# Designs tried in a protein design run: peptides against a protein of PDB entry 5Z08. Part 90

Target 1, 168 residues: chain A of PDB entry 5Z08
Amino acid sequence: RQKDEWAKKTSSLMKQLDWFIGEHLGAMLAAEELGGPVVGELMEIDPDDLSAGFNAHGKLKKATSQPDLDRRQRRIDDIWGPQDEQGQAHKRKRGADEALAASAEMRDLIEQLMNKLVEAGGDNSATYVEIPRESAAARFLVRSKVAMFHPNDARRLRLVDFGRDLDD
Target 2, 222 residues: chain B of PDB entry 5Z08
Amino acid sequence: GLPRLIDAIEEASKIPAKRRQTPIKPTIEKLTTHLYTHGASPDSLLRLADLLTLRNHLDQASLAAITRNLYPSSTVSDEVVLRFIGALGHGQLKPTLALQALFLRWLVMVYHLLENPGVLGQVYGVLFDLLDTAAIRPQLCHLLALVTRRKHVRPFRIQAILTLSRQTGGDPNLTGLLRVFKNYYPEIIVGDATKGRASAFKHPDPQWRQHLDEIQQRRSEA

## One batch from the design tools (peptide; aimed at target 1 H24 M28 F140, target 2 G86)

Design b2_p28_1_s3 (made by RFdiffusion4, then SolubleMPNN; from b2_p28_1, 13 letters changed)
Fold by OpenDDE base, seed 4:
Structure b2_p28_1_s3 (fold): chain B 168 residues (1-168), chain C 222 residues (1-222), chain A 28 residues (1-28)
Amino acid sequence: as target 1 above (168 residues)
Amino acid sequence: as target 2 above (222 residues)
Amino acid sequence: MDLILETLLRHGRYDDVVRLYIEEILKG
């Protein structure tokens, strides 16, 4: 009974978190990845605002077409790059797609972090997730005091053990 | 009355100081005088909390003057409390750290008037994660000392305070907070971090407290 | 919860919102 109530509550909270990530966080994370403002420095960014480009106050760094930019950054450069002939509608769609991608990345990262924490059974050394890059999602979780990097390896991220009790 | 003064200040807050037709300072002085004399009703507190916590064109001196005279005539709602909590931290939309310190000081001084002190316990993490902000740490630790319950004393928070205490060279406010934690869990190994000078978390302003009590007494007589 | 979330969002505290959810999930 208690386990079932816990499972239901946890499931509900996860769904709420997933909703929050998609509705509020995804576009802002995408903007941060684009060299926009850090999440929380500005008010909520609508995916449509992402497609339109940041206004003069949100210094969207002109995506310098660095050749070594990952596929995502290239897509971003395609979104924020000079208005080539591809109509405003394609830019809006691409902005929405980047917000969705950022949301998915955040959800996946949180899930991995939570799974590793649970699997580790209290062994802090086993709680680390390897991240391919320091993403906006990873930085956000660290700034939020939700996660922390390994002291010696910035590619290893772990969730803060909020569940650990002193009475355990 | 107070609502009309707030109306005038709200309207003025939307306009840059250089574009105002009339100086706002006389209206602020009337407001602060009224607040000092009568306190603020719950509705007035809510409106003033918005003026204090949301970005507007009011000058820092005016905001500080309002905060210093923000005597509740009654209770302080969760909504008012949460607006002040929401205003804490870093960011372009946030009040200055000096003003945030005044907000935290205010929350300490009115803590006994909160409609639901438990609301601060629900946002404990919001407060706790700001401990690295040196400018607000003294008042923040004092508020946390009031808010902390057994459920908040967790291994990760103990470790966070210990780490920050080492990094700060043993900030007496952090030492004070660790002592509060140790009161709930005497077995907490804090090492030398608790042997240092600790803040006693005394009332920040006894005169303000006395004046608040006088305002609150008028409510009980009515 | 709703008032807390609404207020945090009003103040751009997205980090705190995520933390509160994760904290509640892990403590539950």
Scores: peptide ipSAE 0.635, ipTM 0.875, DockQ to the pose 0.806
OpenDDE base, seeds 1, 2, 3, 5: peptide ipSAE 0.632, 0.632, 0.635, 0.635; ipTM 0.871, 0.869, 0.874, 0.874

Design b2_p28_1_s4 (made by RFdiffusion4, then SolubleMPNN; from b2_p28_1, 11 letters changed)
Fold by OpenDDE base, seed 4:
Structure b2_p28_1_s4 (fold): chain B 168 residues (1-168), chain C 222 residues (1-222), chain A 28 residues (1-28)
Amino acid sequence: as target 1 above (168 residues)
Amino acid sequence: as target 2 above (222 residues)
Amino acid sequence: MDLILETLERMGQYGSIVRLYIERILEA
């Protein structure tokens, strides 16, 4: 009941957040996962710029820079490397799919974090979500001071104590 | 007038210094002189905020000189404030931390001229999360000391200040901010963190304040 | 979108945007 009422009250804001994640964050998070720039350090990466790949320093490769053929760069090149028109279409599609996947991961993680916070009823120990890996999404939330790792376990993530009054 | 000077600087800002036909320094000097004498209108202030906060080809000395002479002749809009707030932190597209410190100092000095001081309260978390950035911390703590209200004093923020205070060996600016928090919640256990020397958050530049007051007074008489 | 969100978006302050949304959601 309370969860449903909370969900109804917050539904508009959640939809806006979901939209923002999908339209802006997904591609950037996907880029970070692929070894691109860290989200928030660079301007909005055009999904088309994702196709150019990233150098070893996470900077957008200009089309002329030979990719350092490390395994990660190969994966980036496999996703984003110059190919024929069909290959470019497949790469654009794959880039879009990676952006969608990253968006979904971020949405799911935020939802889990928020749900745990609501369910914990004030017990901070119960607010932790177990994360299977340190994703770009998780790193982003921590850098943004939205979430924090458990001091003794980097696999446990929680929201920072938003809205908790000292009197509670 | 000021708009024409801004136009010239905006155009010059699009071009690398080595490719400019004319040195920009004389125009910057004219701008800063004008700002010192007359201040900036709201419209001019917004344009200057864009020049200061957006990545362009202006040199750091010029940007700093503009910022040091950025006297509002009137009020400071939310839009102007938010340009400066958005320019804070780490990033390749952001101004240097030295320039960010000047922006924060400016916001402190013009805080009483904000059209809506509450706008800073709405972005309180954005500001607070930058406290780990040593280069801007003094001015940031001062701004936060002005902005902090009861609603901002949260357990996690108290703990964050305490942790950062320990990590910094008791930065007096953090101690000062923690004292501001204690004014809202006297019961806050701060341990030894408040026993140290705290910043008093005095006005950063009394001469700048006096000159601002003179500019503002001329507006009230016009 | 409010002026704050619009401004933060223009400036690439994506972490701040996410935080503001979460804060607003949790305060609702």
Scores: peptide ipSAE 0.554, ipTM 0.773, DockQ to the pose 0.652
OpenDDE base, seeds 1, 2, 3, 5: peptide ipSAE 0.550, 0.550, 0.562, 0.545; ipTM 0.772, 0.766, 0.778, 0.764; seeds 1, 3, 5 fail the geometry check

Design b2_p28_2 (made by RFdiffusion4)
Pose (drawn by RFdiffusion4):
Structure b2_p28_2 (pose): chain A 102 residues (1-31, 98-168), chain B 214 residues (1-190, 199-222), chain P 28 residues (1-28)
Amino acid sequence: RQKDEWAKKTSSLMKQLDWFIGEHLGAMLAAEALAASAEMRDLIEQLMNKLVEAGGDNSATYVEIPRESAAARFLVRSKVAMFHPNDARRLRLVDFGRDLDD
Amino acid sequence: GLPRLIDAIEEASKIPAKRRQTPIKPTIEKLTTHLYTHGASPDSLLRLADLLTLRNHLDQASLAAITRNLYPSSTVSDEVVLRFIGALGHGQLKPTLALQALFLRWLVMVYHLLENPGVLGQVYGVLFDLLDTAAIRPQLCHLLALVTRRKHVRPFRIQAILTLSRQTGGDPNLTGLLRVFKNYYPEIIVSAFKHPDPQWRQHLDEIQQRRSEA
Amino acid sequence: AEEAEARRRYRNLEEIHQRLVYALSSIS
């Protein structure tokens, strides 16, 4: 099957993203850098793992967030995540993976 | 003759205007004239795109003059297209929004000359996420309308464009893009973009006809 | 079905990667 290539591509891309977060983004967020990288990654991992866990239930894809988390603000500003409209302490990913003809 | 002019503009591009041993306006005009007559080669286009995209000491009037006369001879590379793409939106590395509108207008006018038009499809999300920026929204919509293929019409983009249409009170450029979206998915709840400058289109055609000569 | 989920994860990850890179300059 062609499956593990979609796995190989994902494991490779995950590493490239983590490198970007550690090398470039954490330092930008500080303005320590190491702390910012770890929390951003944990947040993205939590965000992604849940979006698929819901499959069809669009309502269950929110993760609790500290009050003034800069990681969520950046993710929302970069249009990769969205706050819940009723309160801003829960967050979801934009669902890039969902496709009509997937 | 053209590379020599670019070499001069590049050097002047590195120092402030008052410290220049010569006014640059006469040299910018020579470049503008040469581009009007002969077009820009693939390599010259790349160098000009760097001058238009990177922060330098060139003034706005000079950059706009260059952009307006950026008729390609032959083709447009991914290297050139991506530099203009990367120049879009807000950020300290990026050019003015006015120049960005000119770049987007230019990409529409030269869309048929891209060596790899699919490259715009590979950055579709970059173009799309910038629709909120009103200063460049009309030109963004026209380029997105040419770039949109079925694979790009995703539910999150459908919803995002509908929300933006409602919040802006109905931008006709947004509804024009939604029309293109509906062509791929008619299930969607319901300006046919014209060429932005016909004279520029005509002048480009004249310059491009030289490719048939040998 | 499992392959479709893998493709969905990939697209989520690819769009995140690309958008974060282009959003980096927006930080103020």

Design b2_p28_2_s1 (made by RFdiffusion4, then SolubleMPNN; from b2_p28_2, 18 letters changed; failed a check: too like the target's own chain)
Amino acid sequence: QEKKEWAEKLKTLEEIYRRLRYSAEEIE

Design b2_p28_2_s2 (made by RFdiffusion4, then SolubleMPNN; from b2_p28_2, 17 letters changed)
Fold by OpenDDE base, seed 2:
Structure b2_p28_2_s2 (fold): chain B 168 residues (1-168), chain C 222 residues (1-222), chain A 28 residues (1-28)
Amino acid sequence: as target 1 above (168 residues)
Amino acid sequence: as target 2 above (222 residues)
Amino acid sequence: EEEKKWAEKLKTLEEIYKRLQYSLETIE
C-alpha cells in the first residue's frame, strides 16, 4: 500500500515535469539552441530580426527597405528558409522539431542524472553523467543549480546534493 | 624516468610544504628539465593535468613551471583537454585565475596537436560563459577564436560579446573575437565601440612553438 | 530501505522541479 502511494506520487510528479519541460521549457531551450535568448534572459531577439544584424548598441537592426538588404535577407532566407508560406511552414516545423528535440534532451538528461544518483549509493564520484555536448539543457540545469559540472571534466554533470542544503 | 618523477611529485603534493621531509623544488626542476627535453607522453600529460588542476599542496610557482614546460611529445587527448577546461572559472577548489590563464595559453599553443579538435567545440558554451572573467579573457578569446565555427556563432553570443565589449570599454580581445564571428556572419555590425584595436591573436610564445616543433619532429623520426 | 530510496527519489524530483520553475519565474 505505501509502496503504491509512493509510486503514484512519483509518477504524478514525473508527468508534471514532462509537461513542464514539453510545454514551457522545450521552446525556450530550442530558442537558445537556435541562437535566440538564453533561457532565463529575456533578450528580445526575434529570430527574424537576427537577419538584420546587431547595431552599435547590440540591438537587432530592423530590416530597413534598402536594396542591399535583399542580399542579407536572402542569406537569412537561406539560413531560415524562404519567407514564403512554405518557408514559414518550414521554419515553424523546424522550430517545433527543435523544441521537441530540446525537450527530449532535457528529459533524458534529468533521467540519467537521477539514475546515476540512485546507482551511486552515496558515492559522489559515481554520480556523473557524461554529456555529448554542452547543450542549452545542460546549461539551464547548471544555472538553475540543479546540476554541476565535474570540477575537472566539463563533459560530466551530476545532480547537486540537495540533502546537504536542507539539513543546514 | 618521467613516471617516477611524477610519482614523487604526486606523493609530495599530498603533504603540506611545511611537513615535507624533503624539498620538492629539486624534483620539480628535474621534471621540468625532462619535459623540456623530451616532452610528455599522453599518459604523463594526463597525470600532470591532474596535478595541475586538482587541489593539492603544490606551490603556484611549481605549478606554473610545470605548465610552461608541458610540451606534448605526441597528441593531446580529449581527457587531458577536459581536465583543463574543468579547472576554469571561479571556485575555492579551482586553480588560481593566473594558472587558468596559463592553461588556456597552453591549449592555444597545442591546439594543432589535439586528437579531436572538436572536443573544444563541444564545451564551447562553458568557455564562452567565462568571458566576463577579466583575468583569463585574453587567452580565452584567443582559444575561442580558434574553436569558433558557424554553429557556435549565435545571436545571443553576439549580443553577449557586444554587451561585454561595452562594459569593458572595448576590450581588444572581445573585438578580435567579434571579427572571427563576422567571418561567419558578415552582417554583424561591430559598432563604433569596437573601432578600437582588435587583437590579432598571434601565437603567444614563438620560442615555445619552435621548441614544441623540435620535440614533435623527434617523435616522427623515431 | 526501499521506502527510503523512494522517498529520496521523490524529494530529489521535487527539488529539481522547484529549481527549474524558480529559474523561469525569475526571468518574468
Scores: peptide ipSAE 0.398, ipTM 0.406, DockQ to the pose 0.220
OpenDDE base, seeds 1, 3, 4, 5: peptide ipSAE 0.385, 0.370, 0.383, 0.391; ipTM 0.486, 0.446, 0.507, 0.495; seeds 1, 3, 4 fail the geometry check

Design b2_p28_2_s3 (made by RFdiffusion4, then SolubleMPNN; from b2_p28_2, 16 letters changed)
Fold by OpenDDE base, seed 5:
Structure b2_p28_2_s3 (fold): chain B 168 residues (1-168), chain C 222 residues (1-222), chain A 28 residues (1-28)
Amino acid sequence: as target 1 above (168 residues)
Amino acid sequence: as target 2 above (222 residues)
Amino acid sequence: QELEEWARKLKTLEEIYQRLQYSLEELE
C-alpha cells in the first residue's frame, strides 16, 4: 500500500515534470541551443552580441569568418533571416523538432542525474554523469541550482545534494 | 551566558589594551569556547558582527578567533550580512583585509543559513567592484560564484573579469567566476591567456562545516 | 529501506521541479 502510494506520487510528479519540460522549457532550451536568448531573462544583450561572444580581450569577437561561426550564423540566419513562406514552414518544423530534441535531452539528463545519485549510495564522486557537450539543458540545470559541474571537468555533471536542504 | 560575555567584550573594546584593568584574552577564550559549543543566536550574531566590523580596540588575533568560531545556531539575518559587507574594502575605519577575507570565508560557509540569500544579490555590485583587491579575491570570487544570477551577468562585468584576468595572469578564482558567468552567457570565451585551471570553489573548511552541522542539528532536536 | 529510497526519489523530484519552476518565474 505505502509503496504503491509512493509509486503513484512519483509517477504523478514525473508526469508534471514531463509536461513542464515539454510545454514550457523545451522551446526555450531549443532557442538557447540555436543561439537565441538564454532560457530565462532576456539578457539585454543584442543577439548579434550573443552570436559573436566575448573574446579573451573582453571585446565582442567581431564575426571573424571562422567556419563554425558560419554554421551558427547560418543557423541564426536560417532562424532570423527573411523567411519566404517555404522558409517559414521549414523553420517552424525545424523549431518544433529542436524543441522536442531539447525536451528529450533535458528529460534524459535529469533521469541520468537521478539514477547516478541513487546508484552512488552517498558517494559524491560516483554521482557524476558524463555529458557529451555543454548543452542548454545542462546550463539551465546549473543555473536553477539543480546540478553542478565537476570543478575540473565541464563534461561531468551531478545533482545538487538536496538531502540537507530537505531536512530543514 | 553568551550575552554577558559579549557585554564584557563590548565594554573592553571601548578601551585601549594598555588601559584595560583586566586582560580581555580570558574572556575572548570563554566566548570562543561558548561559540564552538553552542553557536550564536541571531541576536548574538548581530552584536558580534558589530564587534568584528566596527573600529574598536580589540586586537586582530581576538577578532580572527571570534570569526573562526562564529557558528550560527540558527539563521543569519540580512542585518548581520550587511554588517560584514559594509566592512569590506579600503578605509581607515574598515577592518584589515586579512579580517575581511575571513568575513567573506564565513559568508561562504554560512550561505545556506541566510534568511534571505537575495540580500547578497542586492549588494552584488559592491562585492564585484572589490575583485581588484588581491587579498580578498579568492573568497570574494567564491561568494560571487554562489550569489551570481542572470541579472548580474552584464557585458561590462564580463569585460571587467576578462580584463582583470589578463592583468593578473589568469587568476584561477577569476576563471572560476567566469565559468559561473558562462552558465548564464554561453558565448563567453575564456581566451588562451586565461587557460589557468578554474577554481573549484570547494568548501573552505570541511571540519568547520561538520561542526556547524552538529550545532544546527542540536537546535532542531531541542 | 525501499520506502526510504522512494521517499528520497520523490523529494528529489519535487526539489528539481520547484527549482526549475522558480528559475522560470524569476524571468516572467
Scores: peptide ipSAE 0.321, ipTM 0.719, DockQ to the pose 0.288
OpenDDE base, seeds 1, 2, 3, 4: peptide ipSAE 0.318, 0.320, 0.320, 0.317; ipTM 0.717, 0.721, 0.723, 0.723; seed 2 fails the geometry check

Design b2_p28_2_s4 (made by RFdiffusion4, then SolubleMPNN; from b2_p28_2, 15 letters changed)
Fold by OpenDDE base, seed 2:
Structure b2_p28_2_s4 (fold): chain B 168 residues (1-168), chain C 222 residues (1-222), chain A 28 residues (1-28)
Amino acid sequence: as target 1 above (168 residues)
Amino acid sequence: as target 2 above (222 residues)
Amino acid sequence: QELEEWARKLKTLEEIYQRLQYSLEEIE
């Protein structure tokens, strides 16, 4: 009886989390991945300044016409730029596909982080998930104080130990 | 009780050690024992913060001993936080840099007990401007790593950390803080020269944390 | 043991969900 109740509560909460990620968070994560605003803060940063990045001196790289910068700006323009009706349909579809991909990445990352925490049996060294890239999802989890990067390896992420003992 | 011990130390703090009729050391030992056993209430924390931060005739060893045993039994008020922040930096009226490092370490260890964590965000600029002070930099970077939000991550501060990192030969605490900034600005290039060990900003004292948790738990049961 | 694992999993999920929500509310 108690086990079934805990299982039902966990399933219900997981469904709420999946809905929250899909309906609210996914689009914002996709916007961040495409060079838009960072999730949580509409910073008045010129998209051109973001695209240029910061050099080793903390200066904005001048937007030299590097082809890769043009791809990200083109992605932003493809999502947010004024295009004709056919262009709008393609933009909406691409935006929806990117939001779905970002939602799936966030969901998978949370699941991996939780599974590693359970498997580690209290060994903090074994709780790290290997991530292929630093994503908007990974950064958001860190900003939210849900996860932390390994200090020497930005490809390793773990849950923050929320560990007050359950008994209190 | 704790208030009477604080009263005795406050009175003794007004008098130079050479002019005291009674040695203060036994009273400091009673205070630190009491703090270790029971912690400090919000009112007692404020009084102790004044003793620690205001210029008085207490010796550095006594001030350090009080700071190391400054376990909150409850929350930490904005007023207590602001006393410690106001004590930071250079000046003849300010505590020693060694004592300031202990205050910053304490703020890191009690961060989760702040009544308003946002108060540290309001004084972010004051904290950030002290990063050039080597003696407090490790604890200061750790505190800033907890406090930093996007509103604090500005181009001029990114540039300031990068410049200071070069000047210090890649201080691992500055690299750790820059990694925190990268969570808000993915475009920050942590230069190859900063391939140095970033600080993990681990809890400064696990034993102190455990003892704090025991003190906090006893209050929730009372 | 199994009940404790489920309780721990649920508490972890609750904390994750709360922290994610709080991080979005700071935007609005």
Scores: peptide ipSAE 0.336, ipTM 0.730, DockQ to the pose 0.296
OpenDDE base, seeds 1, 3, 4, 5: peptide ipSAE 0.334, 0.336, 0.335, 0.336; ipTM 0.726, 0.729, 0.730, 0.728

Design b2_p28_3 (made by RFdiffusion4)
Pose (drawn by RFdiffusion4):
Structure b2_p28_3 (pose): chain A 102 residues (1-31, 98-168), chain B 214 residues (1-190, 199-222), chain P 28 residues (1-28)
Amino acid sequence: RQKDEWAKKTSSLMKQLDWFIGEHLGAMLAAEALAASAEMRDLIEQLMNKLVEAGGDNSATYVEIPRESAAARFLVRSKVAMFHPNDARRLRLVDFGRDLDD
Amino acid sequence: GLPRLIDAIEEASKIPAKRRQTPIKPTIEKLTTHLYTHGASPDSLLRLADLLTLRNHLDQASLAAITRNLYPSSTVSDEVVLRFIGALGHGQLKPTLALQALFLRWLVMVYHLLENPGVLGQVYGVLFDLLDTAAIRPQLCHLLALVTRRKHVRPFRIQAILTLSRQTGGDPNLTGLLRVFKNYYPEIIVSAFKHPDPQWRQHLDEIQQRRSEA
Amino acid sequence: KRRYLNLREIFLRLTFKVLGYEGLKLAL
C-alpha cells in the first residue's frame, strides 16, 4: 500500500515544523524562547489530534486555553486556528484535511 | 547592455539617496527604456525581482517604473514568481501594498509565460489567506481565479469567502472568485476578470514574437 | 492523508508568515 509514505511524509514534515517552531518562532514569540516553543508545539499537537478525533462532530473540536495565550493569538492570526465565537478560551483547527472528494 | 544597468542600480540600491555620488533617476530611465524595447531575460527578471522585493534604498517611483516596464523576453521562472508571492501582505520585510498590487497585476499579465504555472497552485493558501487585505484584494481575486483548480476548492475556503463577501457588503471581485469556485462545485450557493491593461498586453506580444526568430 | 494535509498547510502558512520567501523556499 501507499499508506506508510503518507506516514513517512507526515513524520518528516512534523519534524521540520518542530524545527521551525524551536529555531524561529519561539524567539519571535518572546518579544523565554524555549518555553514558547514547547507550548506552541503542545498546542498544535493537541489541536491536530482532536480535529481528527471528532471526524464528523464539528462541535467537539475545541481545546481549553489559558486566558492570554500568545500561541493561540498567533495561530488565529495565521489562520491556522479559530476561537469559539461564544467564548475565546476554546479553540479549534481550521480543518485543512477535510475535502469533498478526499 | 542591460546587465550593466542592473549592476549600477544594484550598487545604488545599497546606499541612501543623498549619499549617492550621482542621481539615480537618469539610470533608472535608461533601464526602463531598455526593458520597453527588449524585455527582460529570465536572469535579468530574477535580479529585478530581488530589487523590487527586498528592502533597499530605492524610492517608490523608481520601483513602480521598473515594475510597469517588466516585459519578459521568453519565460517567467518559479524563482521570480515565488519572490513576488513572498512579498505579499504585511510585515517589515515586505514592500508597500501599492507595489504589491502592481506585482499581482503583473503576475496576471504574465501568467501565460510561467515555466511552471503549477507553482502558484502550490502556494494557493498563501494567496487565499490574504483576501482580507483590501488594498490588494482585486488583484488577488483575479490571480486566484486563474490559479483555482478543483483541489483548491475546499470547504473551509468556501466558508471563508462567503463570510468575507458578507462582511464587506459584497465585493464583486469576491463574487467573481466564488463563480470560479462554483464551476468546480455547483452545489455552492451562487466581475468576469478582464485583462487589466490591453496596451501592455499588446506590447508584451510584440516583444514575445522574437522567440520565433532564429 | 488528512493529517498530512493539515500539517502541510500549517507548515506553509507559519513559515510564510514569519519568513516570507525564505519560508516558501523551506516549504517547497

Design b2_p28_3_s1 (made by RFdiffusion4, then SolubleMPNN; from b2_p28_3, 9 letters changed)
Fold by OpenDDE base, seed 1:
Formats: structure tokens, C-alpha cells, sequence
Structure b2_p28_3_s1 (fold): chain B 168 residues (1-168), chain C 222 residues (1-222), chain A 28 residues (1-28)
């Protein structure tokens, strides 16, 4: 009974995380990788902006009248924005593909980090995942205080062990 | 009344100071006087929290003056609390660290008026991760000392405090927070980190508390 | 229990870092 409730809650939260990565985070990670703004530094999103959500291109669905949002939107528009109609369709498609790729990278990285934490059995030296490059995804996890780099090797990333209890 | 003063400040906050037709300072002084005399209703608190936390064209002195006079006439909603917590840390759109320290001080002083004090316990991880920010650490440790429960005392947090205590040369606020942790788990190995001087986490402003109590009493009699 | 606690702490931090106040509301 209790074990089944924990399993259901875990599954529900995984779905929420996958949704959050796909609908909000992935497009912004893709924008950072393409020379856009650093993810999370410019994001106080108005409740109306959140309710509008992000489109597949990482743009707010509602045009915000705020000048700094306009500058970010302009940079996103410079990266993703219209040239000619055919060029617009190609940029939009490329933007969607890059957002999907960034979402998949973030999801895979979180899964690898969680798996390594479980496999290590409390050995902190065994908790590191080797990353092929310093990605926007890896940097975001570190800025969020979810993960940390090895002090001597930026290609090694580990998850913070939040789940460990003193009663374990 | 208070709503009309807030309306005028909200409109002025959208306009750079150099482009305003009228000085905002007289309206800020009227607002702060009103807040000092009557306090703020839950609805007014939410609107003021938006003015304080969202990036706008208000000057830092005005924002600080509003925060110092932000007396609740009633309870403080979860929404108001989350606006202030959401505004903490580093970011281009976030308030200055000096203003964030005033927000944390305010949350300490109004903690007993929260509609749901458990909301701070739910966002405990966010608050705790800001302990490396020296400018807000004193007020943050005080708030965490109030909020901490057994469920928040985890191995990674103990290690984080111990590491940060060594790096800071034994900050008395971190020593105080570690003593709070030890109250829930007396068996935790903290070494010499608890032997140093600790903050007592005394009320940050006794006069502000007294004035708040007077405002709250007037409401209970009405 | 341990995996759920880990995920809760991850989700709270990622949503807060991205969305601030609105991220906190999503995590609660």
C-alpha cells in the first residue's frame, strides 16, 4: 500500500518533470546553445506569460510589452525570427528540432545522474557521470544547485544526494 | 485610500524617473504614512509585493521605504510569501541583495501572521541553497531557524553547512542554524563547528514588532 | 521514498531557477 503510493507519486512527478523540460526548458536550452541568453537569468515570467506558455520555438505566446523581455524576444527573434517566408519555415523547423534535441539531452542527463547516484551505494567517487561537453543542460543543473562538477574535471558531473536520510 | 495610492505608484513604476510628469516621492511618503498608521490588507500586500519584487522604474530608496513600512493589518497569504521567495538570489530581473535582505527580515518579523507557515517548509530547499550569498545570509539563517523541522535535517545539508562554516571562518549565523539542526538530531557529528559563537536569532526590530501588534489589535476590535 | 525525495528536490530547484515565483507554484 504505502510502497504503491510512493511509486505512483514518483511516476506522476517524472511526468511533470518531462512536461516541464519539453514545454518550458528545452527551447531555452536550445536558444542558449545557439548563442541566445543564458537560461534562467532573465526569467521572471509574468503569470500571464506562464499561462500563455512557450511555443515550440521558446517564445512566449503572448507578446509582452516589457522592454527587457522585448530584448530577449528580439535575440530569440534574431536567431529564430522571420526572414523570407521559406526562410521562416526553415528557421521554425530548425528551432523545433533543436528544442527537442535539448529536451532529450536534459532528460537523458538527469536519468544518468540519478542512476549513477543509486549505483554508487553511498560512494561519492562513483557518483560522477562523464559528460561529452559542457552543455547548456549541464550548466543549468549546476546553476540550479541540482548537480556539481568535479573540482578538478569539468567533464565529470554528479547529482546532489538529496534523498539520503539520517535514519537510513 | 490605500488602493488609489498603489494605483498611482503602479502607473509611475512603468515610467523612467526622467520621463515622469510628477515627482513620485510625495506619493511614496503618503503610502508609507498610510501603511504605518493602518497597515496593509491581504489584497494590498499582494500588489505591494509585486511592486517590490518585479523589475520596474522605482528607485531603491522608495522600495526600501515601502518594505520598512509593510505592516500587515491581517494575515499574509502564500502568494505574498512566494512572491518574496521568488525574488531571492542572483539574476538580472531580481531585486538587489540589499532589498532581498529586507524581504527576509520582513518574513522573519511577520512569520507568526502567515496563513500557512508550512509553505516556507515546502520551499526550504530554495532558501537553504542561498546560504552561500553572504549579503542575505544573516536574515536567511534566522528565517531557516524558524522554518526548520526534522524532515529538513538531511546529510547533504549538514555537510553543506559544515563546508560553508569552514569557508567563512565560522559565521555565527551558520553556527546558530547548525545548533537548530542538532536539536532535532543530537547525535549529528558537527565537530568544532558548534563550539564557536552562535547567533541567538533575536527579533530584528522590537519597535517594529510593537507597532505591528498595535495594528493587529485594532483589527481584532473592529 | 528516497527516489521521490530526490525528484521533489530536483523539480523544485529547476522550476525555481527557470521561473522564480511561478516555478515555486508549479513545484507545490
Amino acid sequence: as target 1 above (168 residues)
Amino acid sequence: as target 2 above (222 residues)
Amino acid sequence: ARRLRELEEIFLRLTYQLLGTEGLKLAL
Scores: peptide ipSAE 0.736, ipTM 0.920, DockQ to the pose 0.802
OpenDDE base, seeds 2, 3, 4, 5: peptide ipSAE 0.733, 0.732, 0.734, 0.732; ipTM 0.922, 0.922, 0.923, 0.922

